# Ledger of designs, part 64: peptides against a protein of PDB entry 3T7K

Target 1, 248 residues: chain A of PDB entry 3T7K
Amino acid sequence: KAEKILARFNELPNYDLKAVCTGCFHDGFNEVDIEILNQLGIKIFDNIKETDKLNCIFAPKILRTEKFLKSLSFEPLKFALKPEFIIDLLKQIHSKKDKLSQININLFDYEINGINESIISKTKLPTKVFERANIRCINLVNDIPGGVDTIGSVLKAHGIEKINVLRSKKCTFEDIIPNDVSKQENGGIFKYVLIVTKASQVKKFTKLINDRDKNETILIVEWNWCVESIFHLNVDFTSKKNVLYQKK

## One batch from the design tools (peptide; aimed at target 1 H26 T65 K67 T150)

Design b2_p28_2_s4 (made by RFdiffusion4, then SolubleMPNN; from b2_p28_2, 16 letters changed)
Fold by OpenDDE base, seed 4:
Structure b2_p28_2_s4 (fold): chain B 248 residues (1-248), chain A 28 residues (1-28)
Amino acid sequence: as target 1 above (248 residues)
Amino acid sequence: MSKEWEEEEKKYNKETEKKYEEMIKEIK
């Protein structure tokens, strides 16, 4: 069926997209449309797997979903596209009225607002955002909204190697792991990095650390700090936004 | 993720699904 539909075109583009969707197409596509998309070099995957070498995200806008956040870790993310790309493409292909010899859909017309070439270019870097920021090991409170597994998975995708889950009510100083990074000359290395949800946790962890490991560097942030860092593919240590406690 | 993010995702998904369904209806 798809071949018959596509036969009217003299040349078919190869978009070379290996994509996931978030905030769109949760129900997928019909069989004919999947086949059409495949013939155009557009493969949609249900889940993110490193082996699939994903290079595209479909989303209506910047979303704080696991898929969207992880898409910024693709190597590289080639395109972040609005779902209207697929809609308009399929409309054009299925249109019986248009004696179109060619498909006239440009990927660049469907870029997600806020995901610009500057962001895309950073996905070509050999390092991940938290790796570049010298954040290798973090402490994450167990009561974080969204769950430690999801958040942990996102953070790992972005270069955090070790995620230590803290039981906020029962944790001691010994439960807090240091950020084990080699002293790099040019970057503020925090010995302790923590993602917390409450001011009471800030008070607790700062006390625990300062009482036992005096004069060490501490960074305590909200999840939003990580999200903003991911969206920019850059950690801004000068920003106080979403930073709950910082000791240099 | 927060309930807010899930709700937002579902909202936009519904909007896109509607567009896709409308397209399918127009092509038939």
Scores: peptide ipSAE 0.515, ipTM 0.921, DockQ to the pose 0.800
OpenDDE base, seeds 1, 2, 3, 5: peptide ipSAE 0.514, 0.513, 0.512, 0.515; ipTM 0.922, 0.921, 0.921, 0.921; seeds 2, 5 fail the geometry check

Design b2_p28_3 (made by RFdiffusion4)
Pose (drawn by RFdiffusion4):
Structure b2_p28_3 (pose): chain A 234 residues (1-94, 102-181, 189-248), chain P 28 residues (1-28)
Amino acid sequence: KAEKILARFNELPNYDLKAVCTGCFHDGFNEVDIEILNQLGIKIFDNIKETDKLNCIFAPKILRTEKFLKSLSFEPLKFALKPEFIIDLLKQIHQININLFDYEINGINESIISKTKLPTKVFERANIRCINLVNDIPGGVDTIGSVLKAHGIEKINVLRSKKCTFEDIIPNDVIFKYVLIVTKASQVKKFTKLINDRDKNETILIVEWNWCVESIFHLNVDFTSKKNVLYQKK
Amino acid sequence: SEIEELAKATDPNDYELGDPNYEFDFPS
């Protein structure tokens, strides 16, 4: 059936996209539209799996979804495309000349896309390997944790903020000895006291979640930035 | 069109992480 639709074309391009959509196409398309996309070398997965080697993201804009943030750890991310690409493509299908250049997500330029080829992850480059994360983090620890691990963090230690003792805090073994991601000023006081009491001479970095998000969007941890840094001892 | 409507559809499980009113410094 989709072959009939495509039989009217002399030649079909191979777009060679392995993509997830975020902020769009939240189920699929109709079955015909789907089979057409595969015939054009476009495959859209429901969720991100490391071994599918996704290289593309469809999104209306830069988004703070788990999918968009994780797309910045594709190896490599080759295309970040507005959904209008698929739209214009299927409109034409129903010769093919829709191109991969007229549909960039504004704000995701080549300099950022290219960093996804780097042989390191953003937090791995920043020597942020093991972190502590408060249990009350918005988005929940499982998701935030998955995003941070996708960006080079190996150990996520979750702290019940009200209950945790110093012994619960894991060092950042790879440089900050202790890295914590927190929500409340109430947590900054408790943690700086606990660590200062028990490990006075060591280094500490306490940041908000937004510090991690900005680092991912830039694919760079800027240690000279005070934005979203709640406490640091270096 | 239908494809445009699908592109503009919403999924409660595909949400942004964190404060929706927070302002980020996006790259240039």

Design b2_p28_3_s1 (made by RFdiffusion4, then SolubleMPNN; from b2_p28_3, 12 letters changed)
Fold by OpenDDE base, seed 4:
Structure b2_p28_3_s1 (fold): chain B 248 residues (1-248), chain A 28 residues (1-28)
Amino acid sequence: as target 1 above (248 residues)
Amino acid sequence: SEIEKKANSKDPSDKELGDPNAVYDLPK
């Protein structure tokens, strides 16, 4: 059926998209539409796997979902597209009224607002955002909304190698891990990086660290600090936004 | 249309992570 539908076109585009969807198309596609999309070089996957070499995300807007955040770690992310791309494409293909010789859908017309060429270009860099920021090992409180596994997975996708989960109520200094990075020439390295959810945790961890390892550098941030860093694919150490405690 | 309905379908497990409006009182 898909072949018959597509036979009316003289030339078919190859969009070369390997995509996941977030905030849209949860119910998936019918069999015919899947086949149509496949013939047009559009493959949609249910989950993110590194082996699939994903290069595209479909979403109605910028979202803080695991899939969206991880899509910014694709190597590279070629396109971040609104679901209207698929809608318009399939509508055009299924249209009986228009004797269309060609599919006239341009990917660039469906870019997600806020994901610009600057962001896309950064996904071509050989390093991840937190890697560039010299953040390799972090401490994450166990009561973080979304769960440590999901949050940790996002952070790992963006270059954090080790996630140490802190049981906030029972944590001691010995439970806190240092950010083990070699001093590279060009950037401030924080020995201790922590993501926390409460002011009481800031007080606790600053005390624990300062009492036992005085004069060391500390960065304590809220999850939004990570999100903003991901959305911009850049860590801005000059910004105090979402920074709860900083000792240089 | 059917495709629009599908497009608007959302996975309830695919939640947004964190509160963008989170405000913290800094300890003195």
Scores: peptide ipSAE 0.586, ipTM 0.918, DockQ to the pose 0.355
OpenDDE base, seeds 1, 2, 3, 5: peptide ipSAE 0.585, 0.584, 0.585, 0.584; ipTM 0.917, 0.916, 0.916, 0.918

Design b2_p28_3_s2 (made by RFdiffusion4, then SolubleMPNN; from b2_p28_3, 10 letters changed)
Fold by OpenDDE base, seed 4:
Structure b2_p28_3_s2 (fold): chain B 248 residues (1-248), chain A 28 residues (1-28)
Amino acid sequence: as target 1 above (248 residues)
Amino acid sequence: SEIEEKANSVDPNDKELGDPNAVYDLPK
């Protein structure tokens, strides 16, 4: 059926998209539409796997979902597109009224607002955002909304190598891990990096660290600090936004 | 249309992570 539908076109585009969807198309596609999309070089996957070499995300807007945040770690992310791309494409293909010789859908017309070429270009860098920021090992409180596994998975996708989960109520200094990075020449390295959810945790961890390792650098941030860093694919150490405690 | 309905379908488990409006009182 898909072949018959597509036979009316003289030339078919190859969009070369390997995509996941977030905030859209949860119910997937019918069999015919899947085949149509496949013939046009559009493959949609249910989950993110590194082996699939994903290069595209479909979403109605910028979202803080696991899939969206991880899509910014694709190597590279080629396109971040609105679901209207698929809608318009399939509508055009299924249209009986128009003797269309060609599919006239341009990917660039469907870019997600706020994901610009500057962001896309950064996904071509050989390093991840937190790697560039010299953040390799972090401490994450166990009561973080979204759960440590999901949050941790996002952070790992963006270059965090080790995530130490802190049981906030029972944590001691010995439970806190240092950010073990070689002093590279060009950037401030924080020995202790922590993501927390409460002011009481800031007080606790600053005390624990300062009492036992009083001269070391500390960065305590809220999850939004990570999100903003991901959305911009850059860590801005000059910004105090979402920084709860900083000791240089 | 059917495709628009599908496009609007959202996974309830694919939630946004964190509160963008989170405000913290800094300890003295």
Scores: peptide ipSAE 0.604, ipTM 0.920, DockQ to the pose 0.354
OpenDDE base, seeds 1, 2, 3, 5: peptide ipSAE 0.603, 0.602, 0.603, 0.603; ipTM 0.920, 0.919, 0.918, 0.920

Design b2_p28_3_s3 (made by RFdiffusion4, then SolubleMPNN; from b2_p28_3, 11 letters changed)
Fold by OpenDDE base, seed 4:
Structure b2_p28_3_s3 (fold): chain B 248 residues (1-248), chain A 28 residues (1-28)
Amino acid sequence: as target 1 above (248 residues)
Amino acid sequence: SEIEKKAKSKDPSDKELGDPNAVYDLPK
């Protein structure tokens, strides 16, 4: 059936998309439509796997979902597209009224607002955003919304190698891990990096660290600090936004 | 259309992570 539908076109585009969807198309596609998309070089996957070499995300807008955040770690992310791309594409293909000799859908017309060429270009860099920021090991409180596994998975996708989960009510100084990075020439390295959810945790961890490891550098941030860093594929250490405590 | 309905369908397990409006009091 898909072949018959597509036979009306003299030439078929190959979009070369390996994509996941977030905030859209949860109900998937019918058999004919998925075959049509496949013939046009559009493969949609249910989950993110490195082996699939994903290069595209479909979403209605910038979202803080695991899939969206991880899509910015694709190597590279070629396109971040609105679901209207698929809608318009399939509508055009199924249209009986239009004597169309070719499919006239341009990917660039469907870019997600806020994901610009600058962001896309950064996904071609050989390093991840937190790697570039010299953040390798972080401490994460166990009561973080979304759960430590999901949050940790996102952070790892963006270059954090080690996630140390802190039981915020029970942890001691010995439970806090240092950010073990070699002193690279460019930029301040924070010895302790922590993601927390409460002011009381800031007070606790600053005390624990300052009492036991005096004069060390500390960065305590809220999860939104990580999100903003991911959305921009850049860590801005000059910004105080979402920074709860900083000691240089 | 059916495709538009499908496009609007969302996975309830695919939640946004964190509160963009989170405000913290700085410890004294």
Scores: peptide ipSAE 0.597, ipTM 0.919, DockQ to the pose 0.353
OpenDDE base, seeds 1, 2, 3, 5: peptide ipSAE 0.597, 0.595, 0.597, 0.596; ipTM 0.918, 0.918, 0.917, 0.919; seeds 2, 5 fail the geometry check

Design b2_p28_3_s4 (made by RFdiffusion4, then SolubleMPNN; from b2_p28_3, 12 letters changed)
Fold by OpenDDE base, seed 2:
Structure b2_p28_3_s4 (fold): chain B 248 residues (1-248), chain A 28 residues (1-28)
Amino acid sequence: as target 1 above (248 residues)
Amino acid sequence: SEIEERANSKDEKDKELGDPNAIYDLPK
């Protein structure tokens, strides 16, 4: 069926998309449409795997989903597209209009608002966003919404190597791990980096660290600090937004 | 259309992580 439908075109594009969907197409595609997409070089995967060399995300807008956040770690992310790309493409293909010489759908017309060329270009960098920020080892509280596994997976995709999970009610200073990075003269390196969910945790961890390691640098942030850093593929250490405690 | 309906389908497990409007009280 797909071959018969596509036979009306003299030339077929090869979009070369390896994509996941978030916030759209949960029910997937019918058999004919998935075959059509495949013939056009559009492969849609259910899950993110590094081995698949994914280069595209479909979403209606910028989302804070695991898939969307991880898509910004693709190497590179070539396209972030609205689902309307697929809708319009399939509508054109299924149209009863006369024989078309070509499919007239431009990928650039369907870019997700807020994912611009500047963001796309940063996905071509050899380093990840937190790697560039000299954040290698972090402490994460166990009560984080979304769960430590999901949050941790996103953070690791963006260059954090070690995630230490803190049991907030039971942890001691010995449970807190340092961010093991070489001191760079101008690099704003924090010895202790923590992601927390409550003000009480800020008070607890600052006390524990300052009592035992008095002169060391501390960065305590909320999850939104990480999200904003991912959305911009840049850590802005000059911003106080979503920073709960900072000691330089 | 069927394709539009499929496009609008969402996974309950495909949740956004965190609240963008979360306000934390700063420790005094």
Scores: peptide ipSAE 0.517, ipTM 0.900, DockQ to the pose 0.352
OpenDDE base, seeds 1, 3, 4, 5: peptide ipSAE 0.515, 0.517, 0.516, 0.517; ipTM 0.899, 0.900, 0.899, 0.900

Design b2_p28_4 (made by RFdiffusion4)
Pose (drawn by RFdiffusion4):
Structure b2_p28_4 (pose): chain A 234 residues (1-94, 102-181, 189-248), chain P 28 residues (1-28)
Amino acid sequence: KAEKILARFNELPNYDLKAVCTGCFHDGFNEVDIEILNQLGIKIFDNIKETDKLNCIFAPKILRTEKFLKSLSFEPLKFALKPEFIIDLLKQIHQININLFDYEINGINESIISKTKLPTKVFERANIRCINLVNDIPGGVDTIGSVLKAHGIEKINVLRSKKCTFEDIIPNDVIFKYVLIVTKASQVKKFTKLINDRDKNETILIVEWNWCVESIFHLNVDFTSKKNVLYQKK
Amino acid sequence: FEEIEEEIEKEVEEIEKIEEEGNVYNDE
């Protein structure tokens, strides 16, 4: 059926996209539209799996969704495209000349896309390997944890902030000895006291979640930035 | 196609609201 639609074309391009959509196409398209995309070398997965080797993301703009943030750990991310690409493409299909250059997500330039080829992840480059995360983090620890691991963090230790003792805190073994992601000033006081009491001479970094988000959007951890840093002892 | 665009705008608006709450949207 979709072949009939495509039989009217002399030649079909191979866009070679393995993509997820975020902020768009929340289910699929109709079955015809889907089979057409595959015939054009465009495959859209529901969720991100490391072994599908996704190289593309469709999004109306830079978004803070788990999908958008993870797409910045594709190996490599080749295309970050507005949904208008698929829209214009299917409109034309229903010769094919829709191109991969007229549809960039504004704010995601080549300099950032290119960092996804680096042989390291952003937090791996920053020597942030093992972190503690408060259990009350917005988005929940499972999602935030998945995003941070996708960006080079190996161990996520979740702290029940009200209950945890110093012994519950894991060092950042790879440089900050202790890295914590927190929500409340009430948590900064408790953790600096606990660590200062027990490991006075060691280093600490306490940041908000937004510090991690900015680092991912830039694919760089800027240690000279005070933005979203709640406490540091270096 | 117009309906798809409208659905996309609605979903972006929902994502913005979740973002204002400080939460991460996971499409679930």

Design b2_p28_4_s1 (made by RFdiffusion4, then SolubleMPNN; from b2_p28_4, 13 letters changed)
Fold by OpenDDE base, seed 4:
Structure b2_p28_4_s1 (fold): chain B 248 residues (1-248), chain A 28 residues (1-28)
Amino acid sequence: as target 1 above (248 residues)
Amino acid sequence: MEKIKEEIEKLLKEIEEIEKKGEIYNEK
């Protein structure tokens, strides 16, 4: 069926997209439309797998979804596109009235607002955002909204290797892991990095660390600090936004 | 197609509400 539909076009574009969708197309596509998209070089996957070499995200705008946040870790993210790209494309293809000899949809017209070439270019870097920031091991409180698995998965996609989940009410100093990174001369390395949700946790963890390891560097942040870092593909250590405690 | 746009708009509103709370939206 797809071949018959596409046979009316003299030339078919190859968009070369391996994509996931977030905030759109939850019901997926019918078999015919999937086949049409496949013939146009558009492959849509349900889940993010490294083996699929994903290069595209479909979303209506910048979102704080797991898929969107992880898409910024693609190697590279080539395109961040609005769902209207697929909608308009399929509309043109299914249109019986438009005697179009060619598909005239340019993917560059469907870029997500705020995902500019600067962001895209950073996805071509050989390192991940937290890796570049010398954040390799973090502590994450177990009561974080969204769950430790989802948040942990996003953080790992962006270069955090080890996520230590802290039972916020029961944890001791011995439960807190250090951020084990080699001291680079020019990079602020925090020995202890923690993502917390409450001021009481800041008080607890700062006390635990300072009582046992008084001279060490500490960074305690909110999840929003991580999100902002991901959206910019850069960690700004000069910003106090979403930083709850910092000791250099 | 119009249905798809409406569905996206509804979903977007839901996501935005979650985002305003500082939470991560999980599509699973």
Scores: peptide ipSAE 0.340, ipTM 0.885, DockQ to the pose 0.751
OpenDDE base, seeds 1, 2, 3, 5: peptide ipSAE 0.334, 0.335, 0.331, 0.334; ipTM 0.883, 0.883, 0.882, 0.883

Design b2_p28_4_s2 (made by RFdiffusion4, then SolubleMPNN; from b2_p28_4, 15 letters changed)
Fold by OpenDDE base, seed 4:
Structure b2_p28_4_s2 (fold): chain B 248 residues (1-248), chain A 28 residues (1-28)
Amino acid sequence: as target 1 above (248 residues)
Amino acid sequence: MEKIKEEIKKLLEKIEEIEKKGEIWNEK
């Protein structure tokens, strides 16, 4: 059926997209439309797998979803596109009225606002954002909204190698892991990096660390600090935004 | 045309709802 629909076009574009969707296309696509998209070099996957070599995200805007945050870790992210690209494409293809011999849809017209070439270019870097920031081992409180698995998965996609989950009410100093970084790159090196949710946790962890490991560097942040770092594909250590405690 | 606009609007609204549910720790 797809072949018959596409036979009216003299030339078919190859968009070469391997994509996931977030905040759009929750009902999926019908079999014919999937076949059409496949013939145009557009493959849509339900989930992110490294083996699929994903290069595209469909979303209406910048979102704080797992898929969107992880898409910024693609190697590279070639395109971040609005769902209207697919909608307009399928509409044009199914249109009986348009004697269009060619598909005239440009990917660049459908870019997600705020995902510019500067961000896209950073996805071509050989390192991940937290790797560049010398953050490889972190402590994460167990009561974080969204859950430690989801948050941890996003952080790992962006270069965190080890995530230590802290039971905030029961943890001791011995439960806190150091950020063991062998490479001194241009970023600040913090021996202890923690993501917390509450001021009481800041007080607890700062006391535990300062009492047992004096004069060490500590970074305690909110999840929003990580999100902002991901959205910019850069860690700004000069910003106090979403930083709860910092000791250099 | 109007029906398609309404369907698109409904889809966008559903998308927004799904987005809000899927967002990790949206403090806004």
Scores: peptide ipSAE 0.066, ipTM 0.650, DockQ to the pose 0.215
OpenDDE base, seeds 1, 2, 3, 5: peptide ipSAE 0.056, 0.044, 0.037, 0.083; ipTM 0.685, 0.658, 0.637, 0.610; seed 5 fails the geometry check

Design b2_p28_4_s3 (made by RFdiffusion4, then SolubleMPNN; from b2_p28_4, 13 letters changed)
Fold by OpenDDE base, seed 5:
Structure b2_p28_4_s3 (fold): chain B 248 residues (1-248), chain A 28 residues (1-28)
Amino acid sequence: as target 1 above (248 residues)
Amino acid sequence: MEKIKEEIKKLLEEIEEIEKKGEIYNEK
């Protein structure tokens, strides 16, 4: 059926998209439309897997979803596109009135606002954002909204190797892991990095660390600190935004 | 087409509500 629909075009574009969707197309596509998209070099996957070599995200705007945050770790992310790209494409293809010999839809017209070339270019870097920031091992409180598995998966996609989950109420100093990184020339290294949700946790962890490991460097942040770092594909250690405690 | 746009709009509103609460939306 798709072949018959596409036969009216003299030339078909190959968009070469391997994509996931977030905040759109939850019901998926019908079999004909999937076949059409496949013929145009557009493959849509339900989940992110490294083996699929994903290069595209569809979303209506910048979102704080797992898929969107992870898409910024693609190698590279080639396109971040609005769902209107697919909508307009399928509309043009199914249109009987348009005596169009060619599909005239440009990917660049459908870019998500705020995902600019500067962001896209950083996805071509050989390192991940937290790797560049010398953050390898983090401590994460167990009561984080969204759950430790989801948050942990996003953080790992962006170069954090080890996530230690802290039981906030029962945690002792011995439960806190150090950020095991070698000093690189261009960045401050924090020995202890923690993501917390409450002011009481800041007080607890600062006391535990300062009492047992004096004069060590500590960074305690909110989840929003991680999100902002991902959205910019850069960690700004000069910013106090979403930083709850810092000891240099 | 209009149905899809409405569905996206509704879903976006739901996501935004979750984000305002400081939670992460996970699409399973």
Scores: peptide ipSAE 0.335, ipTM 0.886, DockQ to the pose 0.843
OpenDDE base, seeds 1, 2, 3, 4: peptide ipSAE 0.331, 0.334, 0.333, 0.332; ipTM 0.885, 0.886, 0.885, 0.886

Design b2_p28_4_s4 (made by RFdiffusion4, then SolubleMPNN; from b2_p28_4, 14 letters changed)
Fold by OpenDDE base, seed 2:
Formats: structure tokens, sequence, C-alpha cells
Structure b2_p28_4_s4 (fold): chain B 248 residues (1-248), chain A 28 residues (1-28)
């Protein structure tokens, strides 16, 4: 069926998109539209897998979803597009009125606001954002909204190698892992990095660390610190935004 | 087309409500 629909076009574009969707197309696409998209070089996947070599995300705007956050770890992310790209494309293709010999949809007209070339260019770097920031091992409280698995998966996609889950009420100093980074790259190394949800955890962990490992460097942040770092593909250690405690 | 737009708007509202709570939306 798709072939018959596309036969009216003399030339078909190859968009070369391997994409996931977030915040749009929850019901998916019908079989004909999937086949049409495939013939145009647009493959849509339900889930993110490294083996699929994903290069695109569809979303109406910047979102804090797992898929959106992970899309910024694609190697590279080539395009972050609004769903209107697919909508307009399919509309033109299904249109009986337009004697269009060619599909005239430009990907660049559908870029997600705030995902600029500077962000896209950083996805071409050989390192991930937290790797560049010398953050390899982190401590994550078990009561984090969204769950440790989802949060942990996002962080790992962005270069965190080890995530230690802390039982917020029962943890001791011995449960806290150091950020074991052997090489001081540019920007210094925090020995202890923690993601927490509340002020009482800050008080607890700062006390535990300072009482047992005096004069060590500590970074305690909110999840929002990670999100902002991902959205910029850069860790700004000069910013105090979403930093709950810092000892240099 | 209008149905798809309405769906997106609905999903966006749901996501925004979750984001306001500081939670991550998981489509799983």
Amino acid sequence: as target 1 above (248 residues)
Amino acid sequence: MEEIKKEIEKILKEIEEIEKKGEIWNEK
C-alpha cells in the first residue's frame, strides 16, 4: 500500500533517521505510515538500545523524560525534531490534491527549540558529559522520585560508571563510595558525589563524611543539577544552582 | 491531524504535571 502511495513522487528523500519518540505518538503509527516512513529512511523505535545506533528524537519540546535525557547521549544526536515533521510529511504524502512531484519537507524547519548546534556538536565528542566532569562513581539516595533504575540508567548513558544506591535512613559512612578517578583532568575531582532529595540527607551525609574523612572534597546535588548538566552537555562547577553542598 | 495534536497536548499536560513534582516521566 505504501509503495502505491509513494509512486506518485519522482524522487523520495532519504532522511536517515533512527528515532525514538517522547511526549508524542503514544498510540504509534499504523502499518501503512510506518512503511511510508521506512521508505523515506525514517525508522522509529519503541525503546532506546545502543545497538540501534539512534540519531534522532521526536518531542514537542525539551522534556525531562528518560528518552529525551538519554537522546542527548546519542553518538551523535543528529536531529531533535518536533512531531510536526512527521505530521506534515504524512499529510503531504496522503494529500490527493497536491500534484507534488517531490516531498518538500526540510528537517531544519522542525528543530526543537533550545536544542541548538552547540548542543548537537557536543554529542559528537568521544566522551560523555559526566566523564568530562570527572564524575565516575556517584551515590544516589533510594527515595529519589522516578526511581533509582530510571535515574541510574540516564546517568549511565551520560558517563557515570558506578551508581551506589544509599538507603537514606540506614546508611553509614561505610556505605558511601568515593568517586575513584585516577586522572585529574581539567576542573578538579570531588572525592564524594551524592544525589539527594532533601536537606536532612545533606546534613546526614556531610556529617558522616566530615567526621570520618576530614578535609575531603564533597559535592551534594539535586537531580535537577544532573538534568541541567545533561541539557547543556556541560557541567558548570561555578554555578551553585541545584548544588546543596560543596566542599573544595 | 487534529487528533494527533490533541493527543500531544494531553501528553504534554501530563508530563508537565509530573515535572512540576520533580519526578521523571517514564513511558514504560
Scores: peptide ipSAE 0.282, ipTM 0.854, DockQ to the pose 0.837
OpenDDE base, seeds 1, 3, 4, 5: peptide ipSAE 0.277, 0.278, 0.278, 0.276; ipTM 0.851, 0.851, 0.853, 0.852

Design b2_p28_5 (made by RFdiffusion4)
Pose (drawn by RFdiffusion4):
Structure b2_p28_5 (pose): chain A 234 residues (1-94, 102-181, 189-248), chain P 28 residues (1-28)
Amino acid sequence: KAEKILARFNELPNYDLKAVCTGCFHDGFNEVDIEILNQLGIKIFDNIKETDKLNCIFAPKILRTEKFLKSLSFEPLKFALKPEFIIDLLKQIHQININLFDYEINGINESIISKTKLPTKVFERANIRCINLVNDIPGGVDTIGSVLKAHGIEKINVLRSKKCTFEDIIPNDVIFKYVLIVTKASQVKKFTKLINDRDKNETILIVEWNWCVESIFHLNVDFTSKKNVLYQKK
Amino acid sequence: SNLTFEEAEEEAKELAEEVMEKYEEAME
């Protein structure tokens, strides 16, 4: 059936996209539209799996969804495209000349896309390997944890903030000895006291979640930035 | 101000609905 629709074309382009959508196409399209996209070398997965080697993301704009943040750890991310690409493409299909250049997500330029080819992840480059994360983090620890691991963090230690003792805190073994992601000023006081009491001469970095988000959007951890840094001892 | 993760997911759902409306209009 989709072949009939495509039989009217002399030649079909191979867009070679393995993509997830975020902020768009939340189910699929109709079956015909889907089979057409595959015939054009466009495959859209429901969720991100490391072994599908996704290279594309469809999104109306830069978004803070788990999908958008994880797309910045594709190996490599080749295309970050507005949904209008698929829309214009299917509109024409129903010769094919829709191109991959008229549909960039504004704010995601080549300089950033290119950093996804780097042989390291953003937090791996920053020597942030093992972190502690408060259990009350917005988005929940499983998701935030998945995003941070997708960006080079190997160990996520979750701290019940009200209950945790110093012994529960894991060092950042790879440089900050202790890295914590927190929500409340009430947590900064408790953690700096605990660590200062027990490991006075060591280094500490305490940041908000937004510090990690900014680092991912820039694919760089800027240690000279005070933005979203709640406490540091270096 | 920056959106929380939950707020960003709500915004993503709103944008998805807008994209679907635009897709349906284009296919008309």

